Peptides against a protein of PDB entry 1LOE. Designs and how they scored, part 32

Target 1, 181 residues: chain A of PDB entry 1LOE
Amino acid sequence: TETTSFSITKFGPDQQNLIFQGDGYTTKERLTLTKAVRNTVGRALYSSPIHIWDSKTGNVANFVTSFTFVIDAPNSYNVADGFTFFIAPVDTKPQTGGGYLGVFNSKDYDKTSQTVAVEFDTFYNTAWDPSNGDRHIGIDVNSIKSINTKSWKLQNGKEANVVIAFNAATNVLTVSLTYPN
Target 2, 181 residues: chain A of PDB entry 1LOE as posed
Amino acid sequence: TETTSFSITKFGPDQQNLIFQGDGYTTKERLTLTKAVRNTVGRALYSSPIHIWDSKTGNVANFVTSFTFVIDAPNSYNVADGFTFFIAPVDTKPQTGGGYLGVFNSKDYDKTSQTVAVEFDTFYNTAWDPSNGDRHIGIDVNSIKSINTKSWALQNGKEANVVIAFNAATNVLTVSLTYPN

## One batch from the design tools (peptide; made by RFdiffusion4, then SolubleMPNN)

Design b2_p26_8_s4 (from b2_p26_8, 7 letters changed)
Fold by OpenDDE base, seed 3:
Structure b2_p26_8_s4 (fold): chain B 181 residues (1-181), chain A 26 residues (1-26)
Amino acid sequence: as target 1 above (181 residues)
Amino acid sequence: TVTLSATVDLSFLPDYVRIGFSATTS
């Protein structure tokens, strides 16, 4: 069964304790979100809330997050759904709908979710994923159907470096993924 | 390197949010 693990390399908030949800847990050096079984949801939140914008002034914060991840997919016929980095209300809870990566609860746009996710999607869902069927990175705004996607070639068992940055001046969210030499 | 960008107005979020990781199997 496909498994995914993470190592956080950089994070903005001062306090970086984790709130585990579902099957998420940590080992000595890694965060693991899923068990090697079917029908699991695992999440981990950084415990400190982030002041991402000020409704009084309209100012939005810049942020940069970097992490590494490894996906082990020994069996091509037994893959997981992938994972997300996400931003959500402080009381966010894991969602159990299949194919929604634990952050959304339906295929429909839902403004009330107030959730932004960067998906690293390893499973092709015909109903909403890019028609080419490629594994992909996506930017999701209140919907599992990404507002933009980019094909991504998974390197099994290799560490990928990810940087996610938001520029408040331009409102541009940027995701970069690199498999270093 | 694979790079993806999108324009997102984050003002629809609450003033305070949490960030994290999520994954599923099915």
Scores: peptide ipSAE 0.741, ipTM 0.969, DockQ to the pose 0.682
Fold by OpenDDE base, seed 1:
Structure b2_p26_8_s4 (fold): chain B 181 residues (1-181), chain A 26 residues (1-26)
Amino acid sequence: as target 1 above (181 residues)
Amino acid sequence: TVTLSATVDLSFLPDYVRIGFSATTS
């Protein structure tokens, strides 16, 4: 039985008001995306839009964001589907649940999605995930099928510190995940 | 520390976007 919860326990210094979607909600201590129940989709958006690029000049913004998340699962074998950081149109709504992480609808590239995501994928989906079956971090561009992945060992119940940075000069998106000792 | 990088041209996004978090269970 799936009873995994996903929470954000720390935001970066520029924490903003949130728009909650699906089962997502906040308390004084944390942002909870899903409770320990089955068949849930939970999302939360920073309410303030981000000027990510200027179509007139072609300039793309640099950005660095950080957060701390916790995955709480009843056991190491059943850890729901995953947790995702994403960038999407301002009017974005929850998308397909399960292995699509509430962010995408297809493994095929879909430019109309206009969504970039960093997935912390805890469930192996044979149709699109790396064949080794490892839990992994992935960078997703308009598709649930990642353009790049890296194996990641989940530490159940532990806080993971994440830094996501985009360098506009090089167009490189970098994800760093650390479990502090 | 686990580090992952990829080259992404973000010019396909709208000028303004929102950043968020999502999670699913099944």
Scores: peptide ipSAE 0.760, ipTM 0.971, DockQ to the pose 0.677
Fold by OpenDDE base, seed 4:
Parts: C-alpha cells; sequence; structure tokens
Structure b2_p26_8_s4 (fold): chain B 181 residues (1-181), chain A 26 residues (1-26)
C-alpha cells in the first residue's frame, strides 16, 4: 500500500492566510496536506494573489520562496504519489489525484492549465516519469510530464529545506533541496 | 543539496496567480 502523509513545517517568513482544499488542514505546528491514507488530495494556497507578470508591460516578476516539508511514510518502499509546489490561476481547484499530484490532468501539454509546478515525486509513474525509477524533483509546465528532472533521495520523516527562485531576466526557475544535518 | 533548473516563460500565466502546495496519495 501507498500510505503517506505530507506536511509543510515552515513556509515563508510571515504568517500567511491559507485556502485549504481537499484534505489539507493546519495545526499550530504544521500544514498537513494529506494524512497517511489512500486516495487523497490535499492542497493549500496562499490566499493573497501574486502579481506574477504584467500583460500591459510584459514584465515578469522575479521571486524567491522557501519552505520546509516532511514526508512520513510507514513504508519507505511504498511512498505515496508526491508533493508539489505550484503556481496557478487564482481560482484553481484540486485537479486529478494520484500521479497527477492534484495539480494536472494530462501528460500532454495543455495550455489551458496555466499551471507551473515543482514536484517532489515519490512514486514512479511509468507513463511519464524518468525511466530510472528514481524519486525526483521535477519542473512541470502545463503537464505532469516534467520539462526537467533530477534524482532526489527521500529521507523519510526528515525536514527538507526547499528554495525556489525565478529569474525573470533569464527565465530560469531554480529549485534547491537540502536535508540539514 | 539537490539543485534543478529549467527555462520557463511564465508569460502564459494570468497576471495574477496563487501559489500553493499539493500532495496526493493513491
Amino acid sequence: as target 1 above (181 residues)
Amino acid sequence: TVTLSATVDLSFLPDYVRIGFSATTS
């Protein structure tokens, strides 16, 4: 079975109002996206919209965000589908679950999705994931099939520090994940 | 530390977006 809980223990320097979707909820200690049960989708959005670009000027915003997440899997060999950071339209709702991580609905590019995600994928989906079967970080643009990936070793129950940065001058999105000692 | 980068043109997004987290189990 693939029974796993996903939590965010640190997100942003300031307290944020959150919109909870699906099974997502919060406690004083953490934001829990899913409990260790099957067939769940949990999401949480920052309530404040982000001005990511200006259609009138064409200017795209630079941004840097950081957070700390924890994956708790009773069985390290059967971890659930994964966790993802995403950017989507303000009225975004949970999408397809399972391997689509609640963010996408297709492995084919779908411009109508208008969604960018950074996945921390803990389950190998043969149809679109890297053939080596490794758990991985991926950058997803309007598709669950990542435009780029990198192998990542899950440390079960450990806090992973993540930094995601976008450089508007170069259009480069960078993800950094560290497990502190 | 694991680092990953990609070139992404974000101009296809709406002017205003929301950022969030998602996780799934199956």
Scores: peptide ipSAE 0.762, ipTM 0.972, DockQ to the pose 0.683
Fold by OpenDDE base, seed 5:
Structure b2_p26_8_s4 (fold): chain B 181 residues (1-181), chain A 26 residues (1-26)
Amino acid sequence: as target 1 above (181 residues)
Amino acid sequence: TVTLSATVDLSFLPDYVRIGFSATTS
């Protein structure tokens, strides 16, 4: 794929410490996941573990998170693989790069992955992406093959505001993306 | 605004998890 940079310009209102993995790093107001170079995986984790569910009581947590991201590609028609928001075990490490977005290793469901992701996929992978070839948002459960997707038009170099919410009463995960004017 | 939803049972996750971001180039 062509060289593309991915960054988060607004995140985590509580000023949490970050764990950087691969090529991810931070500056004053920006979390950079990848620079404009090839063959990179960049990740950043909030250092504080989240009690997502209680195996003793069966209770599952509600959560809402928001962030703002920017994709910068030298050619809007040739953009790199994409980026994800993900939830994974506390000791999670970078996984397969390229089309697997550094989060998964298979298009087949793998319960041992124990990973949920929201992908903002900018490159069409014939083996698992929607056949229309559109850039898309996807919800991924233990697989790079999304359980649901929706077409999304990239605005190169523009800030996109994202809200991700999980309702424990309904088990519904909701993603909203807006390019404000 | 683009909105996407799905039903997900999170009970397959460990009790404690971390949240993060990941991006790749190739």
Scores: peptide ipSAE 0.761, ipTM 0.971, DockQ to the pose 0.674

## One batch from the design tools (peptide; made by RFdiffusion4, then SolubleMPNN)

Design b2_p27_3_s1
Fold by OpenDDE base, seed 3:
Structure b2_p27_3_s1 (fold): chain B 181 residues (1-181), chain A 27 residues (1-27)
Amino acid sequence: as target 1 above (181 residues)
Amino acid sequence: AVDILSMSFSSTLASGTTGTFFPDLFS
């Protein structure tokens, strides 16, 4: 059995188990991915590779991640694209294309990306987002165009609790988001 | 700003636990 686990309750100024990319940084015990403005890309990677799938045996990991986030934008009508939790190859690089959340670069399915993401999308991109224009949670597989979405009402400045779980037996990825307060 | 305040992660890869989601993703 291979187990990988970590817990970060306060993000330190020199967080050794994270690799920061782009504009991502820690301050005041938080991980800041972006200043919630356009044309910024900030990412943080867990510093150790995680064995999710073994091609030789076919074994697939179960995993659960939980995190608390805050989006605090000075103007509720001028919020950046959002952010993602993602799993990608170890050599993953930030992507700078607008609207791609720093992770993808196309709405076309690209299996070479080998990237899955859960997006918390606060900006409507007409080319690929749900036509209702709602802010939404999406599951993205090798494309910024989500395979499934659900509307999400952003509460600016409030803490949101997220749980993402993958069950290998059922091949189901579940996402929950709550505002506890 | 987009801030993450806390995070936990746990994964377990064990023999006999098979699936197709990630195999499809990575193939």
Scores: peptide ipSAE 0.658, ipTM 0.922, DockQ to the pose 0.875
Fold by OpenDDE base, seed 2:
Structure b2_p27_3_s1 (fold): chain B 181 residues (1-181), chain A 27 residues (1-27)
Amino acid sequence: as target 1 above (181 residues)
Amino acid sequence: AVDILSMSFSSTLASGTTGTFFPDLFS
């Protein structure tokens, strides 16, 4: 059995188990992916690879991740304050295309990206987002165009608790989001 | 601004646990 586990209750100034990319940084014990400005991309990667699938044996990992986030977007700014939790190849780099949440670069399915993401999308992109225009949670597989979405009412400035779990036996990725306060 | 306040992650790769989601993703 191969396991990978980490827990970060407070993000320190020298968080050695994270690799920061783009504008991502830690301050005041938080991981700040972006400030409330346009055209920024910030990411943080867990510093060690995870063995999520073994091509030799066909074994697939079960995983669970939990995190708490806050989106705080000033009304005076027209910004896209969405983000993703994602799993990608170890050499993954930030993507700068607008609307792609720093992870993808196309709405077309591209298996070479080898990237799965759960998006918490606060900006409506007509080309690929659900037509109702709602802020939404989406599951993205090799494309910014989600394979499944659910409307999500952003509570600006409030803490949201997220749990994402994958069951390999059922191939089900479960996402839950709650505002506990 | 997007802030992450806390995070945990756990994965377990065990023998005999098979599926197609990630194989499809990575193949």
Scores: peptide ipSAE 0.665, ipTM 0.924, DockQ to the pose 0.868
Fold by OpenDDE base, seed 1:
Parts: sequence; structure tokens; C-alpha cells
Structure b2_p27_3_s1 (fold): chain B 181 residues (1-181), chain A 27 residues (1-27)
Amino acid sequence: as target 1 above (181 residues)
Amino acid sequence: AVDILSMSFSSTLASGTTGTFFPDLFS
């Protein structure tokens, strides 16, 4: 059995188990992906590879991740663009910003991306987002156009708790989001 | 601003555990 696990309760100024990309950084014990400024892409990667699938044996991992986030926008009625939790190849680099959330480049399915993401999307992109215009959680597979979405009511400045779990046996990815306070 | 306050992750790759999602994604 191969296991990978980590827990970060406070993000330090020298968080050695993370690789920071673009405008991502730590401050005040938080991981800041963006400061709500234009044309920024901030990402952070776990520094060690995760053996999620073994092509030789066919084994696939189960995983669970939990995190707490805060979106604090100056204008709660105009918030762009959100963020993702994602899994991508070890050499992954920042991709297109804005509505592509720094992890994708197209709404068309592109297998070469090899990226799966759970998006917490705060901005309606008419070209690919659900037509109701709601802020939403989405599951993105090799495309910014989600294969599944669920409306999500953003509470500006409030802590949200997220749990994402993948069960390899059932091939099901589950996402939960709560605002405890 | 988008801030992550805390995070945990756990992954377990065990013999005999199969699936198609990630094989399809990464191959």
C-alpha cells in the first residue's frame, strides 16, 4: 500500500511542502491565491508526487481532501473568478487565467490536459457556465466546461469548509461545502 | 482575495483497487 498524506493547519512563510506558482503566496498563516487584482494566477502544488494511478498494475487510489477557504471580495455582487482544487501531472504549470482559473485553456475537451479540478466558480462565463448564472461548484475534466455543477451561494468573507473524496471502486467523486458560521 | 486557511489530504493506493476515471484521465 502506498499512502500520501499531509495536513496544514496554518500556512507558514516557508511552507516547504508546497510549490508556489504565479501569484500564490502565504501571509498571515493563510495561503493566498489572489488578492482580487486583475490578471493574476496563483497556484500552489503539493511538493511530492501523488501516486493516484499505477499504469502497470491498474491500481487506482482512493483519496480525501478537506480545506477551509475564504473569498473576500470588495464587491460581493461582482466577484471573479473563484478557484479550484485540482490534480494534474507533476510538471504542471499555470494555465490560462480569468475564467479558466489558471488550470485550463479551453472549454473543449482536451485529453492532453490530464487535469481534473473541482471549481468554486464565482463568475459567470456565458460560453461554458450553467445558463442560470449562479455561482457554482463544478467538476472539470480536461476542460473548464464542467461535467457536473451545483449552485453555491457565496458568503463573502465567511469561512467555507470543503470535503472532496474519491472512491475508486465506485468511480465517484463527492464534494461537500458548508458554511459553519 | 481567495485564501485557504487549512488543508488536509490523504491518498491510499492499494493492491486490487481498480477504477477507470483516472486511467482514462491520465492515459
Scores: peptide ipSAE 0.701, ipTM 0.948, DockQ to the pose 0.916
Fold by OpenDDE base, seed 4:
Structure b2_p27_3_s1 (fold): chain B 181 residues (1-181), chain A 27 residues (1-27)
Amino acid sequence: as target 1 above (181 residues)
Amino acid sequence: AVDILSMSFSSTLASGTTGTFFPDLFS
């Protein structure tokens, strides 16, 4: 059995187990991915590889991640594009910003991306987002066009708790989001 | 601004846990 785990309760100014990309940085014990400005991509990667799938044995990992986030936008109608939790190849670099959330480059399925993301999408992109225009949680596999979505009401400036779990036996990824306060 | 306040992660790759993580992800 191979396990990988980490826990960060407060993000320090020199967080050694994270690789910061683009505009991502830590301040005041938080990881700030982006500011509410255009044309920014901020990412943070866990510094060690995580073995999700073993090609020799066919074994697939179960995993669970939890995090607390805050989106604080100037107004409730313009909150930029959102963010993702993602799993990507070890050499991953920031991808297209804006509606692609710095993780993807196309709405077309691209197996070479080898990227899975859970998006917390605050901006309606007509080309791929759910037609109702709702802010939403989405599961993205090799494409910014989600394979599944659920409407989510952003509470601006409030802490949201997220749990993402993957069950390898069922090949089901679950996402839970709550606003505790 | 998007801020992450805390995060945890745990993965377990065990023998006998077969399947495909989003079938064509690693193909």
Scores: peptide ipSAE 0.630, ipTM 0.916, DockQ to the pose 0.861

Design b2_p27_4_s1 (from b2_p27_4, 9 letters changed)
Fold by OpenDDE base, seed 3:
Structure b2_p27_4_s1 (fold): chain B 181 residues (1-181), chain A 27 residues (1-27)
Amino acid sequence: as target 1 above (181 residues)
Amino acid sequence: MVSFSSTLTGNGTNKKRIGFSATTSAV
């Protein structure tokens, strides 16, 4: 049994336990993934690899991840493209195309991607997003096309509290998002 | 802004990384 536990609430300019990709950076003790400009992608990875599953044996780890995030768009009625939590191969690199949220590159299922994500999607892409056009939370497995989605009301500029938990015994991934009072 | 805490307990052997991503586009 292996246990990995970490907590980061303040981010320094030389944060050794993070790998910054694209436009991701730290300022004023905060992790910022994108600047307030168009056509950007920013990512941050926890530097230490984790052991989640073995594709050969089927062994799977439990995990719980809690975090807060803020989307603060200058125009609350035109927000693109979203925020994403993901688990990917150790050599993962940022992907282009805003609608792919910096994580995927196709709506087609690709098992070689070996990437699972929870998207907080603020922009409707007709090719793969739910037809109702709502902003949504999605669970993505090896594709930007979510296997499950639920409508989500963005509160621009407000802190969202998120908990993502995976229970290996039940093979269930749960996601909760709240805007605390 | 991102702040996060995580705990993982298991016996898996396939190495992965946890990350966060955000994008903007021309809209």
Scores: peptide ipSAE 0.516, ipTM 0.860, DockQ to the pose 0.591
Fold by OpenDDE base, seed 4:
Structure b2_p27_4_s1 (fold): chain B 181 residues (1-181), chain A 27 residues (1-27)
Amino acid sequence: as target 1 above (181 residues)
Amino acid sequence: MVSFSSTLTGNGTNKKRIGFSATTSAV
């Protein structure tokens, strides 16, 4: 049972203010979401709300998000629980920890969550994760049980570059992860 | 490199916040 710390880097000069939740905090150049201790939840929100949906038509806007993250654990073979990018209601607070990644509370679809997330899941939860047990990237809509996943090989302590893009015309969310190192 | 896509359904409410989250467990 190993502890893991998570950090986000490469914030641009036009970065908005952050709302820190749980154990999340910032250093000069890094946003650290968790301590290297057990049972923590750390989050950081952009303070400025975003307008993704049209109130009249329900149309969704295109968006692209780019960031880097580091997962640093003493043992790469036993890492819990993961890192998540999410879009949630403006008053969102940390949700269930552990395998729910601080973002969701159920494996069942719950439209009242109004939360979309991209998870970088390092721990296999048998109740909802892909049966192969691989660490994976997942797209989550109102549930911790991903609507789609892909295996991902964690490189412990290294910076991963991520791009998340949504095409409103096709309703397709795309996730890319690279380890340039 | 890992890259994939999926269809996003639902439209929630207009105003949202973007964020990042991470958790640790006693596992």
Scores: peptide ipSAE 0.495, ipTM 0.840, DockQ to the pose 0.310
Fold by OpenDDE base, seed 2:
Structure b2_p27_4_s1 (fold): chain B 181 residues (1-181), chain A 27 residues (1-27)
Amino acid sequence: as target 1 above (181 residues)
Amino acid sequence: MVSFSSTLTGNGTNKKRIGFSATTSAV
């Protein structure tokens, strides 16, 4: 099994190992995905494909990712729409914006999407989000409608530390989010 | 506004890309 590892701690203005899509860009050594305006979609892909799929079994292979993210919204009450980590086909392009988080196009399961995502969803969409209306972490498989969710309290402007791990042997995806301060 | 940094590891036989996405809406 081929293993790929990489680390990006700081982002430069000429970051060569990222593919920027939509409004994504780098500033102050950070990757910024959205502008402080309405109706934006921003994405950034690691430029090198990751060998993470088992062609024989059709299973996703083991992976671990860790990252920090900051959501800083001028209006802490109306924060839309969210931040998403995803794994997608190598030719992936921005998908539907807004509540679809730029990653999906439907609440219906679509295996042709071949996309798995962990959403950090800050806006309640009645049609597919948990009925309690909470901001939440969701695991999305080929659909914006999460297969599992957990309420998450956004701390506006604070750095969240995230660890996402997939164990292929157990077929378990784990997500951890902490605010260190 | 959403910003991040990342560290990733993985293995497998076929290719995928990892990425991050964020959106804003009319809200």
Scores: peptide ipSAE 0.513, ipTM 0.856, DockQ to the pose 0.405
Fold by OpenDDE base, seed 1:
Structure b2_p27_4_s1 (fold): chain B 181 residues (1-181), chain A 27 residues (1-27)
Amino acid sequence: as target 1 above (181 residues)
Amino acid sequence: MVSFSSTLTGNGTNKKRIGFSATTSAV
C-alpha cells in the first residue's frame, strides 16, 4: 500500500508545490483563493498527484486530511458562495463559478467529472441546496447537489479547523469542523 | 462542532489531485 503525505504550514510567494488557478495566490504567508470582490473563482491544487486507487489491486486508499480556513466577508449578512475541498482528475481546471464553487458544472450527476468535494457552502441556491436554507457542509460526488449535508453556523472571520477522513473498507467519508475557543 | 459521515459513491482513477476552491458572486 502506497502512502502519500504532505504538509504546508506556511505559504510563500513562490510556493512550488501548489498550482494556482483563477484568482488563487499567496499573500502574507497565507493562501488566498478569492478577493473581497464579486465574481471571483480561485483554486489551488497540490502539485503532486496522489494515488487514491490502486490499478493493480483495485484497492482504494484511506486518507485523512486536516486544514484550517477563514471566511472573512465584508458583509456577514450576505456571504457568497463558499469554500471547497476537492479531489479531481490531475488535469482539472476551474469549473463554473458562483454556486458551483468552481468545482462542478451542474446539479445533475455526471460521472465524467470524476470529482469528489466537501463544500462549506455559505449561500443558498434554491435549485440544489437543502430546503431549510441553512449554510451547510456538503459531500459532493460528481455534482454540486450534495449526497449528504449538515447545517453549519459560519463564524465570519474565525478560523475553522476541519478534518476529513475516508475509510476505504467502509467507503465512508467523515467530515468534522470546529471553531476552537 | 459539526461532524457527520456519508458513504462515498463515485468513480476513481489511479491519479488525482487534491485542491481547494472558493468563489464569490454578485449575489
Scores: peptide ipSAE 0.513, ipTM 0.864, DockQ to the pose 0.312

Design b2_p27_4_s2 (from b2_p27_4, 9 letters changed)
Fold by OpenDDE base, seed 2:
Structure b2_p27_4_s2 (fold): chain B 181 residues (1-181), chain A 27 residues (1-27)
Amino acid sequence: as target 1 above (181 residues)
Amino acid sequence: SISFSSTLSGAGTNQKRIGFSATTSAV
């Protein structure tokens, strides 16, 4: 059995175990992904590759991840599209911005993407988002069009606690989000 | 903060990276 784990509590200016892409950077012990302006894309990758599956046996890893994040929309002129956790090929680069969250390029299923994401989507895109127009959590597999979604009420400027767990035996991905008081 | 833990039966053959992304729109 292969086990992989890491933990980052504080983010320093020279964080060696993160690869920063686009507008992503660290400041004041925080990881910041976007600027409070239009048309930004920011990403951060854990530097060490992770083995998620075995091509010879088809075995898939179980995993659990937890993190905290803050979305702060400054005004109606600078709208955030969302925040995303993802697993992608090691050479992954920022993809299409805006509603594609910097992770995907199409609403059509594309297996060559080899990317799975959990989106915390704060902007309604008519072409692929749930018709009710709610902000939502979505599970994305090789497409920005989520295979499953659940309505989520953003608390602007508040810290959210997230836990994501994948059980390979049941093929179930579980997402939880809470706002501590 | 960020934490991640995974377990894979056998030896992994592929390589992936864990990441976070965020965007702002043109509107």
Scores: peptide ipSAE 0.648, ipTM 0.925, DockQ to the pose 0.821
Fold by OpenDDE base, seed 5:
Structure b2_p27_4_s2 (fold): chain B 181 residues (1-181), chain A 27 residues (1-27)
Amino acid sequence: as target 1 above (181 residues)
Amino acid sequence: SISFSSTLSGAGTNQKRIGFSATTSAV
């Protein structure tokens, strides 16, 4: 069995195992994805590619990831647009901003995207988001329109602990989010 | 902090990268 793993607890100014895209950067030992201004897209990729699918055997990788994130908006009642974990082609570049979260370009299914994401969506886009208007966690496959969502209460400025796990045998992806503090 | 672990059979695999993204709008 081939295994790939990494852990980053503190983010240095010259973090060499991250590829920064758009407005993403490190400061004060934290990874910062957006500037404190409007109309930004920021991304960070782990530099080493991971293996997802074996074309010879058909085997699909299992994975587990854990991370903490903070959304700190000046106005807790008007927060746009969200935070996303994603898996994409190795040459992936920032995609459409705003409600597309810098990861997708369409609400229509596009197999050429080859991208799976877990979104933590803070802004309601009428064209594709759940009609109740709630902030939500979504699972996205080749589209910004989630295949499944769950309402999520944002705690502005608080650290969220996230665990995402994929079981290839069952084809089930699980997401957990807690605010421990 | 970030942690990641993945297992796969090995040879003949397709490669991907994992990442994080965030956006802001004009509002």
Scores: peptide ipSAE 0.600, ipTM 0.906, DockQ to the pose 0.877
Fold by OpenDDE base, seed 4:
Structure b2_p27_4_s2 (fold): chain B 181 residues (1-181), chain A 27 residues (1-27)
Amino acid sequence: as target 1 above (181 residues)
Amino acid sequence: SISFSSTLSGAGTNQKRIGFSATTSAV
């Protein structure tokens, strides 16, 4: 194929119902977020809301989640656009495609978004991405312009294990990525 | 392996869903 595909091959220990949006779908083996065509947006959400932030009680909980993803790109040097793990309002719908990764609509901070994302960004967008042009992991809060980034080397076609942890006491989100040997 | 972190601000207190998203476009 001429286009990149993004898949999640492992996404949690429990069977959960998924809400598919855009081109996202699942098979027995994997969750595929994009079709192998250009200009796609694909999303999948766990149907059950999380209780990280509770407006009624004010409680904030820690969480740790993990998943394994695979990027299959016909050209390892031209991979667009990326994928994200995100936490968004329960009624969230696909947002702007392309470099906005289907999660955000602006590089400007928009508190109404109420969305946190960890992006695995494979394509350099001059307007907001790190100037070194590296593929990167980014932590995004209410904007596609990351509050922090870390350079990341894509291993095309290989599974990457990701762990994302939130510490409610410190309000710190931690991201780790490993390509197993 | 890679590991890094950031302090969050502005995430809100509403109920949330976790999801995955990906996009493709012309390069």
Scores: peptide ipSAE 0.552, ipTM 0.882, DockQ to the pose 0.294
Fold by OpenDDE base, seed 1:
Structure b2_p27_4_s2 (fold): chain B 181 residues (1-181), chain A 27 residues (1-27)
Amino acid sequence: as target 1 above (181 residues)
Amino acid sequence: SISFSSTLSGAGTNQKRIGFSATTSAV
């Protein structure tokens, strides 16, 4: 049975080595996180860690990253479960699937997770998602329950350009998404 | 376009990896 697929067509100016987990795989131009099958988790990590804390200066580093993703849903009214950008401990492994997006295990805050995610959530989970039921972008810190969300209208099959920036001085994460015309 | 931000609390500042994840389920 045909199901939604999630892919990244661009994930930076320089393609880095990737650590694949679950069903994630890559071609030269595309990172496919899920196969067209149900009940899957697919992840890919940049092999090179980021050093947010500078061991030499003690400073926290800014970062800006950009990528382009595509969601291909056979049925635009039935799209599950979502796509995430995340920052996690270097030894991170796939977590709970489905609505937990393979990144978290609970809606309860778990500081041991040490994981931040930007979710592009296509499926409404009553237990933790915004009550309006909208598809949304969420910023998640140590929980699948977002600390902040923004309603987002999925454009099925179209490339979404994303920029995620972290300001170390303010500890603020900024997310921008654009569907180019 | 969409743009928004949040202050991160409890995220930690130690060494991390950036990754991508996606899931599917029977709906």
Scores: peptide ipSAE 0.551, ipTM 0.881, DockQ to the pose 0.291

